Peptides against a protein of PDB entry 6IDX. Designs and how they scored, part 126

Target 1, 380 residues: chain A of PDB entry 6IDX
Amino acid sequence: KELAKLSADVTFATEFINMDGIIVLTRLVESGTKLLSHYSEMLAFTLTAFLELMDHGIVSWDMVSITFIKQIAGYVSQPMVDVSILQRSLAILESMVLNSQSLYQKIAEEITVGQLISHLQVSNQEIQTYAIALINALFLKAPEDKRQDMANAFAQKHLRSIILNHVIRGNRPIKTEMAHQLYVLQVLTFNLLEERMMTKMDPNDQAQRDIIFELRRIAFDAESDPSNAPGSGTEKRKAMYTKDYKMLGFTNHINPAMDFTQTPPGMLALDNMLYLAKVHQDTYIRIVLENSSREDKHECPFGRSAIELTKMLCEILQVGELPNEGRNDYHPMFFTHDRAFEELFGICIQLLNKTWKEMRATAEDFNKVMQVVREQITRA

## One batch from the design tools (peptide; made by RFdiffusion4, then SolubleMPNN)

Design b2_p16_4_s2 (from b2_p16_4, 8 letters changed)
Fold by OpenDDE base, seed 1:
Structure b2_p16_4_s2 (fold): chain B 380 residues (1-380), chain A 16 residues (1-16)
Amino acid sequence: as target 1 above (380 residues)
Amino acid sequence: MDERFNKVAERFAKSL
């Protein structure tokens, strides 16, 4: 207890470290002595002293043994552990993951996100906060190849459902620290869109062109069986498709694939359009047909609007940016659905279409409409 | 360093 309090002082920490005091603390934890397990308070203060000593940045986290990591991970993975030990163990693991890539690799082998989810199903918001913080640290430090697997584990309906039901919809006000961790989690989740946002469409890729053709089919041939493969259409059929792509509001109505060569938003805009067309088909068809039947120059160009809206949403959500320590603004709606970004796009494209109509906008007003829509989204 | 800090560090080192 006294050691833990004094370890917050940099002068004490420096001299205690110079006396190999930190090595002694690590060995006490490593020994797993039945004594420390019987004296939960003594272990909790030992872990507190260790954390406070390491927070001075005098000693590299790489000095920590695999035995120590396993012991700390063991406290987190055990179903029955003292709350004070659990809290300090989560904080130590978070600090290890954040400060050392070599420790991240070892910790990622010893603990699973599934084990950390169990610590979200409690009434203690401090434990929930440290559990999310450790999940966030693991997500942030994951190599690019494993980020998608962690993303898929995050897209596991279970983690979001638990956060929504046990944290966000809990009977307790969300503290600033928890709000920050929810913000970080949201940012890291949206950073998974970066690959698609930075993927250019290849105009020569037939599979990508078939998606654009499917958007046309859903909008204009909803009653026609998909069995009419895009065979080598006669010049009349190509001219018909050019008209349909103009009615869809693509900038390049001859070759709509060219509209998706700009990054951002690249292929992510096409993914959003396809999601809207398949999941919210009635909404998609309505938006397209309401504008495609207009000859008054007040048509809202869906294709152009969807691309620029996707780009705007990426900018608002800071896709590809690291989370900021000063921010705690999270959106509960992003925890309600697996495809939260695409659902947000589906809401915002309807808002854009409504705003366009209310403004009686023309193609010259496009940027003004987008500015008004940006203000509406950022105030919501 | 304050003698108090040294005494705590020494007491800890002797308790091992």
Scores: peptide ipSAE 0.000, ipTM 0.267, DockQ to the pose 0.020
Fold by OpenDDE base, seed 5:
Structure b2_p16_4_s2 (fold): chain B 380 residues (1-380), chain A 16 residues (1-16)
Amino acid sequence: as target 1 above (380 residues)
Amino acid sequence: MDERFNKVAERFAKSL
């Protein structure tokens, strides 16, 4: 107890570390000796002193043994651990993951996200905070291949649902520390979009061109009986598609694939358009047909608008940026849906289309409409 | 900014 309190002082910490004091603390944890009277209290103070000593940055986290890591991971993975030990063990693991890639690898073998999710279902907000902090640390330090797997896993859907129900919708105010960890998780979740945001469309890729053709099909072929496609030559067919791509509001009516070669937003814009067309088909068709039937120069170009809106949303959400330690602004709405970014896009594209009409905008007003829409989104 | 655009932005901000 006294050691744990004194370990916060840098002068005491320096002298205690110089006396190999931290090695003594690590050996106490490594011994795992549960048979001592007041073991839980002693261990909780040992872990506190260890954290306070390590926070001075005098000793590298790589000094810890594999036995120490396994003991700490064991306290997090065990269903019946003392709350005080659990909290400190989560904090130690977070610090290990953040400070050492070698420790991350070892911890990722010993602990699953599923085990950490169990610690979110408790009434203790501090445990919930450290559990999310450790999840965030694991997500941040994961190699790109494993990060995408973590993102696509049932674990993420379950994690999102548990956070929404047990943390955000809990009967208690969210503390600043928890708000920060929710912000970090939100940022890390949106950073999974970075690859697609930076992926250029290949105009020669047939599969990618078929997506653009599918957007045309969903918009225009839903009303036309396929029987009246006149067997007229390849040139009339190309001219027909050029008209359709103009009505879709692409900038390049001849080759819409060229509109997706700029990064950001690259292929992410096409993903959003396809999501809207498949999941919110009525909304998509309405937006496209309402603008395609206009001859008054007040047409809202859907394709161009979708691309620029996707880029704008990436800028607003700071996609590809690291989380800032000073921020705690999380949005509960992003925890309500698995495809939260695409749903946000679907809301914002309707807002853009509405704003375009209300402004009686023309193609010359495009950038002004986008600026107004940006202000609307950032104030909402 | 054109006064037309400011009025639309302000009206929308009040409707949120």
Scores: peptide ipSAE 0.007, ipTM 0.461, DockQ to the pose 0.016; fails the geometry check
Fold by OpenDDE base, seed 4:
Structure b2_p16_4_s2 (fold): chain B 380 residues (1-380), chain A 16 residues (1-16)
Amino acid sequence: as target 1 above (380 residues)
Amino acid sequence: MDERFNKVAERFAKSL
């Protein structure tokens, strides 16, 4: 207890570290001594002292043994651990993950996100906070291949649902620390969109061109079986498609693929358009047909609007930016749906279309409409 | 800003 308190002082920490004090603490934990397990309070103070000493940055986290990591991970994976030990163990693992890529690799082998989800199902917001913090640390430090797997594990309806029901909709006010961790998790989740946002469409990729054709089919040929891929369309059919791509509001109505070569938003805009067309088909068809039937210069160009809106949403959500330690602004809406970004796009494209109509906008007003829509989205 | 834009922004702000 006194050691844990004194370990917060940098002068004491320096002297204690110079006396190999950290090595003694690590060996106490590594020994797994039945004595420390019987005295949960003594173990909790040992872990507190260890964490406080390490937080001074005097000693590298890489000094920690695999046996120590396994003991700490063991306290997190065990169903019957003292809350104080669990809290300190989560914090130690977070610090290990954040400070050492070598320790991250070892910890990622010993702990699963599924085990951490169990610590979100508790009434203790501090435990929930440290569990999310460790999830965030693991997510942040994951290599790109594993980050997508962790993302898929976060997109698991379970983690989202647990956070929504046990944290966000919990009977307790969200503390600043939890709000920060929810913000971090949101940022890290949106950063998964970065790859698609930075992916240029290949105008020569037939599969990508077929998606644009599918957007046309859904809008104009809703009763046509996709199996009736129009064979080598006569020049008249190609000219018809050019008209349809103009009605869809592509900037390049001759070759709409060129509109997706700009990054950002690249292929992410096409993903959003396809999601809207497949999941919210009635909304998509309505937006397209309402604008395609206008003989007036007041048509809202859906394709151009979808691309620029996707870009705008990426800018508003700071896609590709690292989380800032000073921020705690999370959006509960993003925890309500598995495809929250695409759903947000679907809401915002309707808002854009409404705003365009209300303004009686023309193609020359496009940037002004986008500015108004940006202000609407950022104030909501 | 064109007065038309301010009216749309104000309507949206009132609908929230």
Scores: peptide ipSAE 0.009, ipTM 0.472, DockQ to the pose 0.016
Fold by OpenDDE base, seed 2:
Structure b2_p16_4_s2 (fold): chain B 380 residues (1-380), chain A 16 residues (1-16)
Amino acid sequence: as target 1 above (380 residues)
Amino acid sequence: MDERFNKVAERFAKSL
C-alpha cells in the first residue's frame, strides 16, 4: 500500500528501480505465491506499484518474463472476485501491448477478444473502460494480416451489440475515459475504410465497369417496359448508356469509371453507391429519377454528389488518421449497424438531395451545397 | 455566405 502510493513519485521510483525493486515485484507476481493469492489486497497493491513504476518510462516493458505475462493474462482470463486485480491486470496488458510489439505477440496468443467481451458485460464502468482500452491496443498494434480478423471480430454483431447495450445504453452516464475509448474504437474501425478509399478504379477492368452498369440497371431497367428491347446496333446502345450515365450525374458521361480514379475516395464511393442501390433500392431509385426527370437546371448530380460526399465523410471521420488524445466524440449510431458507414452515407445523400432542393441549387452552386451539408453533418 | 444557405442550416439546427 505505501509502496503503491510512493511509486507515483518520480524520485522514489528512480531510487526504487535502482535498487532492482521492479525485479522484486515481478518475481512476487511470477511466483504465484499462496501469500499473494490469499491476500488479494496485497496483490492489487503490488500490481499498482508495478504499473506506477513502469509509467515513469525508466524501465523497458521488454524486461518482463513470459511467466509474468501468463500470470497477468491468467487474472484476466479467469477473473478473480477482486475487481482491483482485474483492473490493474487489464491496464498492465494494455501498456505492454502499446509499448512492445514482442509483448503484443505473446499477449495475443494468451488472450482472446471473446474473453475481453465478458468484462464488458459487467456493471463496473472502469472494468469496461480498461477492457475496451485493451481491445483498442490489440487492434492498433495488430499486424496488417490480423487487422481484418480483428475488424471481423468488431463487425461481429456480438461485440458491437454488447458495447451498445451494456456500455452506451447503460443506466450510467458515460465518463470521459470511456467516451475516449469509444472514440478510439470508432477511429480504428473507420481506418479499415482507408484501403478502399485509396483504391483507384481501373477503367479497363470489366468487373469494376459491370458494377457501374449494375447501378444503371437498378436505376433505369426496373422502369423500362420490356417491349423496348434495343434491337439496334452497338453504337445506339453506347449512346443510350451515355445518356443514362448523364442522368445518374457522373462527371464523365462517356466513361464513368474515370470518376473513381481519383483517390480519395476511389472505390469506396462506388461501394457506397452499390450498397445504397442494393440495400435501399427505393431510396436510390427515387433520388436518381427525381433528378433525372428535371429539365430546369436544378438537377442534383447523384454520381458526383456520392463521390464528393464519400470524400467529405472520410474527412469528417478522419479516415487514415490515428486517434488523438483528449478526443471523446464517439457516435452511438455507429454501434447500431454492421454497415454503419454505408448507412451514414445513405442518410447523408438524402440530406444532400434535400438541401439541394431547398437551396434551389444549380451545378454552379455544387460547392456551396457541399459546404452547407458539411456544416449540417458536423452539427448533428 | 448566401442568405439562402444560412436559412437552410438554421432550419436544420432547429429540427434537431
Scores: peptide ipSAE 0.007, ipTM 0.434, DockQ to the pose 0.017

Design b2_p16_4_s3 (from b2_p16_4, 11 letters changed)
Fold by OpenDDE base, seed 2:
Structure b2_p16_4_s3 (fold): chain B 380 residues (1-380), chain A 16 residues (1-16)
Amino acid sequence: as target 1 above (380 residues)
Amino acid sequence: MQAKLDEVAKRFARSR
């Protein structure tokens, strides 16, 4: 107990470390022997002193043994562990993951995100915060081949639902530390969009062109009277598609693939458009047809709007940026759905279409509409 | 990306 208090002082820490005191603390954890009266209290203070000593940055985290790692991981994986031991064990594992790639590899073998979920279901917000902090550390330190597995684990309805119901919608105010960890988790999740945001469409890729053709099919073939026989020559068919792509509001209505060659937002805009067309088909068709039937120059160009909106959402959400200290701005809506970014796009494209009508906008007002929509999204 | 994540991880480890 006294050691744990004194370990916060850098002078004491330096002297104690110079006496190999930290090695004694690690051996106490490694022994795992419950033979002492008040073992749990002694262990909690041992772990506290160990953390405070290591936080001075005098000793490398790589000094810890595999036995030490297994004991700490054991305290996190075992049911009915003392709350103080659990809290310090989560903090130790996080610090180990953040400070050493070698320790990350060893910890990632001993602990799964699934085991950390049990610590999110508790009424202790500090335990919840340390559990999310460890998840964030594992996400940050995951090699590229394992990031998709972490992404998939977060995309699992269960983890998001647990965070939403037990953390965000809890009967208590969210503390600053928890808000920061939720922000970090959100930023790390949005960074998975960076690849698609920076992927240029290849105008010569037939599979990518078939997606644009599918957008046209969903918008127009469902209403097309079967009387337009497939027998009109290749030129009439090309002219028909050019008209359809103009009605879809592409900037390059001759070759819409060219609109997706700019990054950002690249292929991410096409992914959003296809998601809207497949998952929210009635909304998609309504937006496209409502503007394609207008002869008054007040048509909202869907294709151009979808691309610029996707770019704007990436800017607002800071896609590809690293999490910053002192930021606590998280959006609860991103925990409500598996495809939360695409759902946000679907809401915002409807807002854009509404705002365009309310402003009685023309193509010349496009940038003004986008600025108003940006202000609406950032205030919501 | 990984080098940037490692830098962020080191920053967060110091701010505790």
Scores: peptide ipSAE 0.026, ipTM 0.687, DockQ to the pose 0.833
Fold by OpenDDE base, seed 4:
Structure b2_p16_4_s3 (fold): chain B 380 residues (1-380), chain A 16 residues (1-16)
Amino acid sequence: as target 1 above (380 residues)
Amino acid sequence: MQAKLDEVAKRFARSR
């Protein structure tokens, strides 16, 4: 207990570390010996002292043994651990993950996000905060290949639901520390969109062109079997498609693929359009047909609008920016759906279409409409 | 990206 208090002092920490005191603490954890009276209390203070000593940055985290890591991970994975031990163990694991890629690899083998979700279902907000902090650390330190897997995992869907129900919709005020961890998780989740946002469409890629063709098919040929491959288009078919792409509101109605060569938003705009067309087909068809049937200059160009809206949403949500220590602003809406960005796009494209109609906008008013829509989104 | 993530990770490790 006294050691844990004194370990917060850098002068004491330096002297204690110079006396190999930290090695003694690590060995106490590694031994796992429950033989001592008041083992749990002693262990809690040992872990506290260890963490406080390590926080001075005098000793490298890489000094810890695999046995130590397994013991700490064991305290997080076991259902019946003292709250004080659990809290310190979560904090130690987070610090290990953040400070060492080697320790991250070892810890990622010993613990799963699924195990950490169990610590979110508790009434203790401090435990919840440390659990999310460790999840965020694992997400942050995950290699790019594994980061997408972590996000797509069933554990992430479940994590979202648990956070929504047990943290955000909980009967307790969210503390600043929890709000920060929710912000961090949100930012890290949005950063998964960065790749698609920065991916240019290849106008020569047939598979990508087929997505644009599918958007046309869903809008204008909704009853047609997708098996009707666009056979070698006669000039009449090419002229038909050019008309359809104009009605879809692409800037380049001859080659709509060119509209997706700008990054941002690149392919992310096409992903949003395809999601809307497949998941909210009636909304998509309505928006397209309402604008395609207008003989007046007041048609809202869906394709252009979808691209610029996707870009705007990326700017508003700061996609590709790293989390900042002083920010606590999280959006509960992003915890309500697995495809929350695409759902937000679907709401905002309807808002844009409505605003366009209300303003009686023409193509010349496009930027003004986008400014009004930006203000509407940022005030909501 | 990884270098930036490592820098952020180091910041978060220090701000505790």
Scores: peptide ipSAE 0.026, ipTM 0.680, DockQ to the pose 0.853
Fold by OpenDDE base, seed 3:
Structure b2_p16_4_s3 (fold): chain B 380 residues (1-380), chain A 16 residues (1-16)
Amino acid sequence: as target 1 above (380 residues)
Amino acid sequence: MQAKLDEVAKRFARSR
């Protein structure tokens, strides 16, 4: 207890570390000897002192043994009654993951996201916060090949549903620390969109062009069998498609693929359009046909609007940026759906279309509409 | 004890 208190002082910590005091603390954890009177209290103070000492940055986290890691991981992977030990163990694992890639590798072998989910189902918001913090650390430190697996584990309706039901919709106000961890998790999840956001469409790639053609088909030929591959269209068919792409509101209505060569938002805008067209087909068709039937120059250009909206959403959500310290602005809506970004796009494109009509906008007003929509999205 | 844990948690949240 006194050691744990004194370990917060840098002068004491330096002297204690110079006396190999931290090695003694690690050995106490490694021994696992439950035979001591007040073992749980002693262990809680040992873990506290260890954390406080390591926080001074004097000793490398790589000094810890595999036995120490297994003991700490054991406290978070097994049912434990002592909340204080669990809390410290989660914090130690988080610090290990953040400070050492070699420790991340070892911890990722001992701990699964599934085991951490059990700590989200408790009423203790502090435990929930440390569990999400460790999930975030594991996500942040995951190599590229495993990052998608971590994303899939988050996209697992289970983790999302548990966070939504036990954390966000819990009977307690969300503290700043939890709000920060939810923000971090949100940012890390949206960073998976960066690749698509930075992927340019190849105007010569037939498979990518077929997606644009599918958007046209869904909008104008919804009852037509997709098996009518766009064969070598006669000049009349090419002229027809140019009209359709104009009605879809592409900037380059002759070759809409050129609109997706700008990064950001690149192919991510096309992914959003395709998602809207496939999942919310009635909404998509309504938006396109409502604007395609206008002869009054007040048509909202869907294609251009969808691209610029996707870019705007990426800017608002800081896609591709690391989470900033001290930010707590998480959006509960992103925990309600597995395709939360595409669903947000689907909401915002309807808002844009509504705002365009309310403003009686023309193509000259486009940037002004986008500014108003940005203000509406950022205030929501 | 809880208040000290809260203070440590707050320090930890500030030193990160």
Scores: peptide ipSAE 0.016, ipTM 0.427, DockQ to the pose 0.046; fails the geometry check
Fold by OpenDDE base, seed 1:
Structure b2_p16_4_s3 (fold): chain B 380 residues (1-380), chain A 16 residues (1-16)
Amino acid sequence: as target 1 above (380 residues)
Amino acid sequence: MQAKLDEVAKRFARSR
């Protein structure tokens, strides 16, 4: 207890470390011997002293043994551990993951996100905070090949539903520390969109062109059997499609694929449009047809609007940016759905279409409409 | 005791 208190002092920490005191603490954890009276209390203070000593940055985190890591991971994975030990063990693992890529690899082998989910199903917000912090650390330090697996683990309806029901909708006010961890988790989740946001459409890729054709089909050929794959369309069919792509509001109505070559938002805009068209088909058809039938130059260009809105949402949500310290602004809606970004796009495109009508906008007013929509989204 | 441990844990959350 006194050691844990004194370890917060840099002068004491320096002297204690110079006396190999930290090695003694690590060996106490490594021994795992539960035979002592008050072992849990002693261990909790040992872990506290260890953390306070390591926080001075005098000793590299790489000094810890695999046995130490396994013991700490064991305290997190076991169902019946003292809350004081669990809290410190989560904090140690988070610090290890954040400070060492080598330790990340070892910890990622010993602990799964599924094991950390159990620590979210408690009434203790501090345990919940450290569990999310460790999930965030594991996500942040994951190599690119494993980020998608972590994404899929987060996309597991289970983690989001637990955070929503036990943290966000909990009977307790969310503390600043928890709000920060929810913000971090949100940012890291949105960073999964970065690949698609930075993927240019290849105008020669037939599969990508078929998606644009499917958008046209859903909007204008609602009764036509999908089996009429566009064979070598006669010049009349090409002219018809050019008219349809103009009515869809693409900037390049001759070759809409060119509108998706700009990154950001690249293919992410096409993904959003396709999601809207398939999942919210009635809303999509309504938006397109309400604007495509207008001859008064007050048509809202859906294709252009969808692309620029996707870009705007990426900017607002800071897609591809690292989480900043001191930020605690999170959106509960992103925990309500597995396709939360696409659902947000679907809400915002309706807002854009409404705002366009209310402003009686023309193509010249496009940037003004987008500015008003940005203000509306950021105030909501 | 727990409250003091919680204060230390809060320091760790702030020093990051």
Scores: peptide ipSAE 0.018, ipTM 0.435, DockQ to the pose 0.042

